# Designs tried in a protein design run: peptides against a protein of PDB entry 4XPM. Part 196

Target 1, 160 residues: chain A of PDB entry 4XPM
Amino acid sequence: VMLHSKNVKGFLENTLKPYDLHSVDFKTSSLQSSMIITATNGGILSYATSNNDVPKNSINEINSVNNLKMMSLLIKDKWSEDENDTEEQHSNSCYPVEIDSFKTKIYTYEMEDLHTCVAQIPNSDLLLLFIAEGSFPYGLLVIKIERAMRELTDLFGYKL
Target 2, 67 residues: chain B of PDB entry 4XPM
Amino acid sequence: DIKGTIAFDTHGNVIESTGVGSQRIEDIGDLSKVTLDAEGFAQVQGDSLLVHLYKRNDITLAVYTSA

## One batch from the design tools (peptide; made by RFdiffusion4, then SolubleMPNN)

Design b2_p29_4_s1 (from b2_p29_4, 13 letters changed)
Fold by OpenDDE base, seed 4:
Structure b2_p29_4_s1 (fold): chain B 160 residues (1-160), chain C 67 residues (1-67), chain A 29 residues (1-29)
Amino acid sequence: as target 1 above (160 residues)
Amino acid sequence: as target 2 above (67 residues)
Amino acid sequence: SFDENFMDKLNKELDEFIKEGLEAIKKKF
């Protein structure tokens, strides 16, 4: 059963959840945004944001969406460059991973004061993108996006 | 007597940090080079704190104590 | 479909890892 648009939205909303440990005093903020974008042009197919208090159709909502569009395009461009750069693929900002025999890479990027990570959904034309505050640790962000991708097996091999 | 913790991955990126560990992220570079025993443990003396290391499943936990 | 609790499970797994590590260190040293 393929994920419909509504299901994808709900999935992305779930990825926003913060981490709260009880063994030690550690908690994170929610992700600022979670998106599925096209690898070809960085177009947003679906997104979720923790800023749900913005009135719909308001100028603030428009500005926030426009900002997401800009961020997605910038990250897609950087991802595309790195996919063609062997040195970048061997940096600490690149995590080769394998999910059910499908190989992909997770990249971490600092965008101004934000921490981001992006990964190609295996064998697809889609990228999963997380945007978090600068206080969100990169190692945890990588673990988070890897787990999220494991739940998107229905999108493996998806072509536009 | 735990003063703080750092958990980090094989790339040296932080997974979690607490207490004094949050102020000693730069220690990861040296801690990642420490040779662990067969069970995944090591103990390292820092400047004023003792660091206890435990590694399992590619995650290293560093625990800072006064003794 | 996806597991609606996948992020909660990950949170729990990480918490358990830290807990186990702390206990293991306590026993070792």
Scores: peptide ipSAE 0.731, ipTM 0.956, DockQ to the pose 0.835
Fold by OpenDDE base, seed 5:
Formats: sequence, structure tokens, C-alpha cells
Structure b2_p29_4_s1 (fold): chain B 160 residues (1-160), chain C 67 residues (1-67), chain A 29 residues (1-29)
Amino acid sequence: as target 1 above (160 residues)
Amino acid sequence: as target 2 above (67 residues)
Amino acid sequence: SFDENFMDKLNKELDEFIKEGLEAIKKKF
């Protein structure tokens, strides 16, 4: 069910929602982008963006997609390096987590002025990637992506 | 009277911040080392403010108030 | 499938935590 492109797209669109607390005066922006990419090549399988004010098939849309491709590739490369580096896995930017008896890791990466977070969908060849503005706190970003992964059980164990 | 708040995780990363807390993110380093009582509370004297700590489920809430 | 309200639920959970913490601190100190 979740493997269908429309369902995955809808899921990613839901992850874009901003957080707005009422107990205290705290509100975030929407995520800039949310993506599922391949762990092997960094190819984008599905994505959602908060900036939808761009004409379809326009040069601006193409440039936006190309930028996402570049960022996804860079983050995939960093993730790959860290997954092969024991020291990096024990850094403060790595969160080991367990979801339904499956172990995975959440990494936070500063990409220029953006705050990013990436995690391997458990036992799969896929990565979930969130891109947010620099004002979006990393601790909240980690909580957000962990909760999102818990909703992707249909993709656990997915191999290309 | 609350002057601000910071909520942070076990890695010292911010979850939320408001008021003066948003300008004192650097306090997390010291606040994370404070020994809490059996109920998860502590009070720390800052410069001109008091910091009240509450930790539950690996999240620490710091509340800044006037001394 | 996924819970279409999972992000709203997380937002609510965090808000409730902050609220409970504020009340607990008020009682403690």
C-alpha cells in the first residue's frame, strides 16, 4: 500500500507541517523538503516541498528539483561515510534508535544555512531525509523524523 | 513570572526555546550536568535569573524566572 | 499505511509535555 507513489507522496507532504505549541509561544516554519532517497546512489524516489508556488515544468521547477538532487547526493555521501566510521557513529550528531525491534540511526547535518536530518529506513536501501531552515531546532527535527519512520513500516526491509 | 524556556534532549540539542531561553542556548552545556532530585527536579541560580529544571522521558525542560 | 494525523499527534504530545512540566515546576518551587 505504502509502496504506491501517490501514497508515499501524501505521507511526505504530511511531514512538512510546522509545529505550533500553545503552552508556550513557540512555532516553527514548515519543512522546506521531505524526501525518500536511495542509500546506494542518492536518487530521489519521492519528495515533497513547501514551496509550491512554481509553475509546472518551468525552469524554476527544474532548478528546484536539481538542487534537491544535489543536496540528496551530498547527504547520502556523508551518511555513507559515517556508517563506515565508528567514531562518527558515537558523535553527538548520531542518534541510535530502535523501532519495532529494528535498529537504525538518525544523523543531523548542517548544510550551508540549512538544518538537515537523515535516517535509514530500517533494514532497507532507502533513506528518509528532512530539510529545514536554520531556525528549526535539531532536537525537534530528530523527534519528528523518528515519529515519521514509525509510520513507514511497509518500507522496512525494502531492497532495490 | 516566566521569562523564557528551553527544552532539550539528551544530546543537548534544542527541542524548543522561548523568551530569554532563546538567547541562552549555551546554558544547556551546564544545565545538562546538573544533578536532579528523585522526582526529576532541580533549581540553579543563574546570573540574574533562576533556572528551574524538570526532566521526564529523556527531555529536560528549563524554565527561567526572576530571582 | 500510515496514520494521516501522526504529525498532529506528535505536536499535541510535545505541547502536553511542556504544559505538564510547567505545572509540575510551579508546584515544586
Scores: peptide ipSAE 0.732, ipTM 0.956, DockQ to the pose 0.847
Fold by OpenDDE base, seed 3:
Structure b2_p29_4_s1 (fold): chain B 160 residues (1-160), chain C 67 residues (1-67), chain A 29 residues (1-29)
Amino acid sequence: as target 1 above (160 residues)
Amino acid sequence: as target 2 above (67 residues)
Amino acid sequence: SFDENFMDKLNKELDEFIKEGLEAIKKKF
């Protein structure tokens, strides 16, 4: 299966959507960013951000992208460490999940004032990464990323 | 009347919170230890409020009321 | 490919869950 950057970009943009419940008065902000990165180096293959007010090719855009690159690398490093740490895998910040008989883990990480979660796309060299404001609850973030991964079956087993 | 809600997962992480529930996230630690009946319900005293619990599909909903 | 409405569906599912829970609690207590 071929990876089409335009399709992946559209997918990630879709994940940015906020949650808005009507049964109770609860609404979240949009995700700050959503990314597919390499598990090897934390390189960004595709990303979407809710901060679309920044003009293209501006210094602010460059700085924003650079910040995403930094966060991606840091989270990848933390993920790599935890994948080799059984104690961390048994913490409340690690969610073992199974999607269509494929096993993976979802990790939640606090990055300064941001809430993040990351998960390896099953049997792949890719990670899906969500970055949200600190007000975005982790439990909801986990549910969100799990559902998102279920839509990425075409990437299961993807190797670099 | 409902004063607030908290929904949380089996890891004790919040899914949603409203009203007084948003100010009582620390209650999750104790609420997660409450034994539910066969139908997934429980009622506990949380300071001055009653907390009604319902759990289904690994999600617990806590509803805070005055009575 | 992916379902373009998957996030909306999830939002709806969670909303329905909360609604069901509220009604269940109302009936129980």
Scores: peptide ipSAE 0.732, ipTM 0.956, DockQ to the pose 0.879
Fold by OpenDDE base, seed 2:
Structure b2_p29_4_s1 (fold): chain B 160 residues (1-160), chain C 67 residues (1-67), chain A 29 residues (1-29)
Amino acid sequence: as target 1 above (160 residues)
Amino acid sequence: as target 2 above (67 residues)
Amino acid sequence: SFDENFMDKLNKELDEFIKEGLEAIKKKF
């Protein structure tokens, strides 16, 4: 079983959904962006954004895409560094998790005023990356990306 | 009588916050050190508010009340 | 394939946790 590009895009769009609790008055914004990128170069394989108000082929859209490319590269670089640093792997910003007997790590990164988290899809060359506003709590972001990864079993072990 | 809430994980990161809890995120440091009973509960006296703690499945819920 | 409702389910799970916690605290104290 394999996810095609359209299915992956739909999945990422689904991850953008905000949280809205009714037990207490708590509601988040949508994720700004959700991406699957390569662990090797930070290249974007698929992405979804909540800001679709920009006209297609406009300079603003180009700038937005370029911004995503830069963000993905920066986060990939930081992730790569941390994966080669045992101290960083034991920091408070690293969440070791296990999904169906596969081990991976979730990292949280502050990117200017944005809250981000990234995780390697188990046993793959791919990273799942969430970018949210600064108001989006990190603890919730981590839970969100962990649950999202549990839905990507088709990509476990995917090698480029 | 609830004045606010904070839910946080084992890393001290916020999952949700409401009311006065949103303005007391710094309390997590101390709240995370509170000894819970066998059922996962504790009650802590703050400045003017009581904090009621409940922990289950690595998530701690703090509820702020006046009494 | 992925569950089309996985985000809604997670939202519900968290909401239920908070609800259960509130009730448990109310009962305890």
Scores: peptide ipSAE 0.732, ipTM 0.956, DockQ to the pose 0.828

Design b2_p29_4_s2 (from b2_p29_4, 15 letters changed)
Fold by OpenDDE base, seed 4:
Structure b2_p29_4_s2 (fold): chain B 160 residues (1-160), chain C 67 residues (1-67), chain A 29 residues (1-29)
Amino acid sequence: as target 1 above (160 residues)
Amino acid sequence: as target 2 above (67 residues)
Amino acid sequence: SFDKNFMDKLNEELDKFLKEGLEAIKEKF
């Protein structure tokens, strides 16, 4: 069941994979981070990161987790603002999508030099959040998160 | 004789870019306004390069060539 | 559960589109 913590973690780790579009000699880096957070307060329920070389319980690990917490909160706040702003919902940074008759929106946000995108898991209290390097194209990031959400049907309608 | 490529979505955001295409992201604004034929193709003369367009499933591929 | 190959499949789909697009352009022009 996807609701189990280990399964969610494994799913997020899979989303980190880079793309290699060899037909045009284009490749990306791995996602920096992938997270499921609460839409209410931006709390991290599960996360995966490409920086797996950091020793466990080290100061570097603590700092990286704290940075993720900060970013998740900032993005949640921006998402919440945009959900109450009709102008922002009609910008090129907002993608209305429909998955199995469930409607949601994908937002792209630049966070310093990073490219991010976030989407509410349909009819749920959860957000899926991708963080990538600035070289990762937004259009590709949107395609990626939409495809990922299609695999999270078990979380549709999930309430805290 | 491909010099580069750009693929972009209906919002004008990049999906991929290579070669000279990576240096011509600003072209997307104009390329998105080009009228395509019934099969989804168009050809546009740039400053020094020829741009070939193909669109399918809301993705536009632009291929830059010298001729 | 999720399809463990969903990201690989997406990579293949996108690459296939690009390949077919290049071929279509080559044939058209």
Scores: peptide ipSAE 0.736, ipTM 0.956, DockQ to the pose 0.819
Fold by OpenDDE base, seed 5:
Structure b2_p29_4_s2 (fold): chain B 160 residues (1-160), chain C 67 residues (1-67), chain A 29 residues (1-29)
Amino acid sequence: as target 1 above (160 residues)
Amino acid sequence: as target 2 above (67 residues)
Amino acid sequence: SFDKNFMDKLNEELDKFLKEGLEAIKEKF
């Protein structure tokens, strides 16, 4: 069941994979981070990162986690504002989507030099969040997160 | 001979870009307004390049070639 | 549960679209 922490972690790790569209000689880097956070407080429930070359419990690891916490909180705040702003929901940065008869929205946000994408897991108190380098195209990022959400049906309707 | 490509979605956001396409992302605004034929194709004359368009399933592929 | 190959499948689907698009354009023009 996806509700178990190990299963969620494994799922997020899979989302990190880079894309290789060799028919046109286009390839991406891996996602920097992939997270499931609370829509209420921006708290991180689970995360995966492509930067695993850091000693466990080191100062560098702690700083990395703290940075993720900061980014997740900022993105959650922007998402919350946009969910209460009809004009923002009609911008090119918002993608209304429907998955198995559940409606949700995908938002793209520029965070300094990073490209981010966030979406509420349908009818839940959870957000799925992708963080990528600036070279990762937004259109591809949106396609990626939509496909990922389709695999999270076990979390649809999850309430804290 | 292909000089580059751009693939973009219905919001005008890039899915992929290669070659000269990577330097012509600003073309998406105009390319998205081009009327396609019944089979989803169009050809647009650029500055010194031709742009060949193909759209299917809400994804547009633009291929840049020499004129 | 989830399909452990879902990202690979999406990669293949997108690449297939691009390949077919290139071929279609070649035939059209």
Scores: peptide ipSAE 0.744, ipTM 0.958, DockQ to the pose 0.820
Fold by OpenDDE base, seed 2:
Structure b2_p29_4_s2 (fold): chain B 160 residues (1-160), chain C 67 residues (1-67), chain A 29 residues (1-29)
Amino acid sequence: as target 1 above (160 residues)
Amino acid sequence: as target 2 above (67 residues)
Amino acid sequence: SFDKNFMDKLNEELDKFLKEGLEAIKEKF
């Protein structure tokens, strides 16, 4: 069951893995961050980061966590706006998808120099959020998050 | 003889790019409009390069070659 | 629960597509 914090954390850490498409000599960096946040307030329920080089309890770690909080809030706000805007839902930044008869949407957002994508976990109050470097292609990011959501069936329908 | 590649989705977003393909992301707009044959192939003459297209499962692969 | 290898599987699927695409293009043209 994915409801336990350790299981969710492990899942998110797994999503950080880079791609190596060696057939064309293309490889990516790891995701910068992967998070599950609330759709209501953008609160972080669980997260994983590739940058674990910061000493624990240091000011740099605090700043990093605060940055994630700010990013999650900003993205949640943008997502909320788009979910209430039919035109935005028909833009190239929105990917309607269906997973096991459940409908959801994947949105891509440019956040300064970072590439992000977010998707509501089907029928839930939760969002899955990926943050990557600007070199990480959006099309690949979308494929990644869709596949990741297919592994979160235990969270489908989860309400806070 | 491959000079580069671009793979892109139905929204025109990049999945991967290599070589000269990385410098020709703007080509996706035109490449996405190319009519493919029944097997999902097409060949387009660029400026100095040929672009070979293959599409399957909503992913288009563009391969740039000199000939 | 999730498949712990889902990322690796996706990586392989995408790479397989690209490999097959390259071969298909080579055969076609």
Scores: peptide ipSAE 0.746, ipTM 0.959, DockQ to the pose 0.841
Fold by OpenDDE base, seed 3:
Structure b2_p29_4_s2 (fold): chain B 160 residues (1-160), chain C 67 residues (1-67), chain A 29 residues (1-29)
Amino acid sequence: as target 1 above (160 residues)
Amino acid sequence: as target 2 above (67 residues)
Amino acid sequence: SFDKNFMDKLNEELDKFLKEGLEAIKEKF
């Protein structure tokens, strides 16, 4: 059951995996972070990060988590704005998608030197958020998050 | 010989890029407008290189070659 | 629950597409 914290954490950790498209000699780095956040306040319900070299309970870990909280809030705010802006929904940074007859949108956002994408889990109060390095192409990021959402059917319709 | 590749989606966003393709991301704008044949192929001149296009399942693959 | 191999499968699918595309282009031109 995806409602259990351990299952969600494991799922997010799985999404961090890099791509290796060896047929064209292309490979990516791991995602920097993967999160499930609330659409209401941008609060982090669960997260995974590739920067696991930070000791727990250290000041660096606290700062890292705080940074994720800030990014989560900023992206949630931008997402909220775009959901109320028809022009933004018709830009190349917005992907309307349908998963098992449920409609949602994937947005790509540049955050300083990072590439991010966010999507509302269908009919839910939750957003799935990927944060990657600037070298991670947006088209691939979108494909990745769409596939990830297809694995989150247990969270479809989840309300806070 | 292949000098590079670009794969991009219907929104013009990159899926992957290699070789000279990584230096020609700006070509996507023009490549996306190229009319493909019934099998999803096209060949166009891109500066000094030939660009071979193949599209399937909303993904376009561009392969850059000298000839 | 989720398929623990979903990311690997996607990677394989994309790589397969690219491989097939390269071969298709080679055959066409």
Scores: peptide ipSAE 0.746, ipTM 0.960, DockQ to the pose 0.863

Design b2_p29_4_s3 (from b2_p29_4, 14 letters changed)
Fold by OpenDDE base, seed 5:
Structure b2_p29_4_s3 (fold): chain B 160 residues (1-160), chain C 67 residues (1-67), chain A 29 residues (1-29)
Amino acid sequence: as target 1 above (160 residues)
Amino acid sequence: as target 2 above (67 residues)
Amino acid sequence: SFDKNFMDKLNKELDEFLKEGLEAIKAKF
């Protein structure tokens, strides 16, 4: 069941994998982070990171988690603003998508030197959030998060 | 013969880029306006390079060649 | 539950598209 914490964590870890499009000799880095956060407060329910070199329970680990919390809140705030702005929903940074019979939107956001995208899990109080390096192209990031959302049907309609 | 590639979506955002394509991301604006034939192809002459376009399933592939 | 290979499948699908596109362009021009 996807609602269990370990299952969600495993899902997010899978989304970190880099892409290798060898037919054109193009490959990406791993995602920096992948998260499921609350749409209400930007709180992190689950996350995965590609940087596993930090000792557990160290001050550096705490700082990295705090950084994710800050990023999550910033993106949640921007998402909330855009969801209340018709013009922003018609920009090239917004992708209306339909999964099965459920509608949602994917937003791309530049956060300093990072490329991010976020999407509301359909009819839920949850957001799926990808954070990548600036070299990760937005078009590929959007395709990636759309496919990931299609695997989260167990969370469709989830309310806090 | 291929000097580079760009693949982009209907919003003009890059999916992948290689070779000279990585240095010509700005071409997407013009390439997205090119009328394709019934099979989804087009050819555009740009400066010293020739650009070959193929579109299917809302993804456009641009291939840069010298001829 | 999720398909544990969903990202690998997407990677393959995108790569196959690019491969087919390159071949199609080569045949066309």
Scores: peptide ipSAE 0.748, ipTM 0.960, DockQ to the pose 0.822
Fold by OpenDDE base, seed 2:
Structure b2_p29_4_s3 (fold): chain B 160 residues (1-160), chain C 67 residues (1-67), chain A 29 residues (1-29)
Amino acid sequence: as target 1 above (160 residues)
Amino acid sequence: as target 2 above (67 residues)
Amino acid sequence: SFDKNFMDKLNKELDEFLKEGLEAIKAKF
């Protein structure tokens, strides 16, 4: 069951994997982070990071987690604003998608030098959030998160 | 010979870019307006390069060549 | 549950699209 914390963590870790489109000699970096957060408060329910060289419970880890918390809150706020802004929903940064008859939207946001992508898990109080380096193209990031969302049907309709 | 590529979506956002394509992301605006034939192809003369377009499943591939 | 290979499959699909596109362009022009 995807609702189990370990399963969700494993899923998010899998989303970190980089792309290798060798037919055109194009490669990406791994995602910096992948998270499931609450749409209400931007609280992190689960996360994965590509940075595995930081000792657990270290000051550096705490700082990195705090940074993720800050980013998640900022992105949640921007997402909330855009969900109430028809102009933003018609921008090239918003992708309406439908998964198994459930509608949602994917948003891309520039966060300083990072490329981010966020989408509400259909009919839920949850958001899926990808954070990548600035070299990670947005079109590919959107495709990636859309495919990932299709694997989270167990979370569709999840309410806090 | 291929000098570079750009793949982009219907929103004009990059999916991948290589070679000279990486330096010509701004071309997407014009390339997205090109009328494709029934099979999804078009050929456009660019600045100094020839651009070959192929679109399928809402993804457009642009291939830059010298001829 | 999820397909543990979902990202690899997507990577492959995109790569195959690009490969096919390159071949199609080569054949067309």
Scores: peptide ipSAE 0.748, ipTM 0.960, DockQ to the pose 0.821
Fold by OpenDDE base, seed 4:
Structure b2_p29_4_s3 (fold): chain B 160 residues (1-160), chain C 67 residues (1-67), chain A 29 residues (1-29)
Amino acid sequence: as target 1 above (160 residues)
Amino acid sequence: as target 2 above (67 residues)
Amino acid sequence: SFDKNFMDKLNKELDEFLKEGLEAIKAKF
């Protein structure tokens, strides 16, 4: 059952995997982080990070989590603004998509030197958020998050 | 003979880039306007290199070659 | 539940597309 916390965590960890397109000798880094957050307040419900070498309960771990909280809030705020802005929804940074007859939008946002991508899980109060290095191309990031959302049908329609 | 590649989506955003393609991302604007044949192919002159285009399933692959 | 191999499958699909594209271009030109 996807609604179980451990299952969601495992799902997010899988999304961190890098791409290796060896046919053209192209390889990406792992995602820095992957999160499910609330669309209302940007609160983190679950997250995974590629930085697994930080000691548990250390100051470095706390700082990294706090940074994720800050980024998630900023991205949620911009997402909320764009959902009420027709012009932004028609930019090249917005991808209207349909998954099993459910409509949603994928947004790409540059956050300092990072590339991010966010999408509302269809008909839900939840957002899926990917954070990657600046070298991770946006087109690939969009493809990645769309495929990930197709695996989250159990969360479609989820309300807080 | 391949000098590089760019793959991009219908929004003009990069999916992958290699070789000289990584230095020619600005070409996407013009490449996206190229008329493809019925099978999804085209060939255009890009700077000093030839650019071979293949589009399928809303993804365009551009291959840069010397000839 | 989710398919635990969904990211690997996507990686493979994209790589195969690129491979096929390269071969198609080679055959065309």
Scores: peptide ipSAE 0.747, ipTM 0.959, DockQ to the pose 0.809
Fold by OpenDDE base, seed 3:
Structure b2_p29_4_s3 (fold): chain B 160 residues (1-160), chain C 67 residues (1-67), chain A 29 residues (1-29)
Amino acid sequence: as target 1 above (160 residues)
Amino acid sequence: as target 2 above (67 residues)
Amino acid sequence: SFDKNFMDKLNKELDEFLKEGLEAIKAKF
């Protein structure tokens, strides 16, 4: 069900939505990008991006896609390194979480002026990746990606 | 009168910040160490502002007031 | 499949938490 490309794309598009916490007069921007990538080589399986004011097949669109490919590869590499580094796993940028008895980790990474977070979909070869502006708080980003992962149970255990 | 807020998680990362709270993110380090009462409340006098703390479900809300 | 309203629900949950916290602090102090 969720393995259908259109369903995954729709899911990622939904994650772009900004928050409005009006009780304290706080609101966020939309996520810049939301992606499902492979944990093996950082390849993009599906993605959604805000600011779709780019003509299709234009040089700007190609550059945008290439930028996403670059970021996904960089984040995958950092994630892979941290998965083999116990010290990094005990830092405040790593959140061990459990979803329906499945364990995974959420990592936050600063990429230049952007705030990112990534998490392995439990027992799978897939990573969920959020990219936001620097004004998007990391704590909120973590809560967001954890909730998103709870909706991806169909992908738990997915192997390439 | 509320001058600002900070909400943060158990890792000390910000969930939201408003008003003077947005300029006092560095306070989280000290606020996270404050001993709360049995109901999850505390009141801390830092400088000219009073900080009211409430923690529930691993989220701490700090409210800055003048009194 | 997924709940198409999951982000709206999370937004509402967080906002309600903050609202409850503000009222709780007001009642406490």
Scores: peptide ipSAE 0.747, ipTM 0.959, DockQ to the pose 0.828

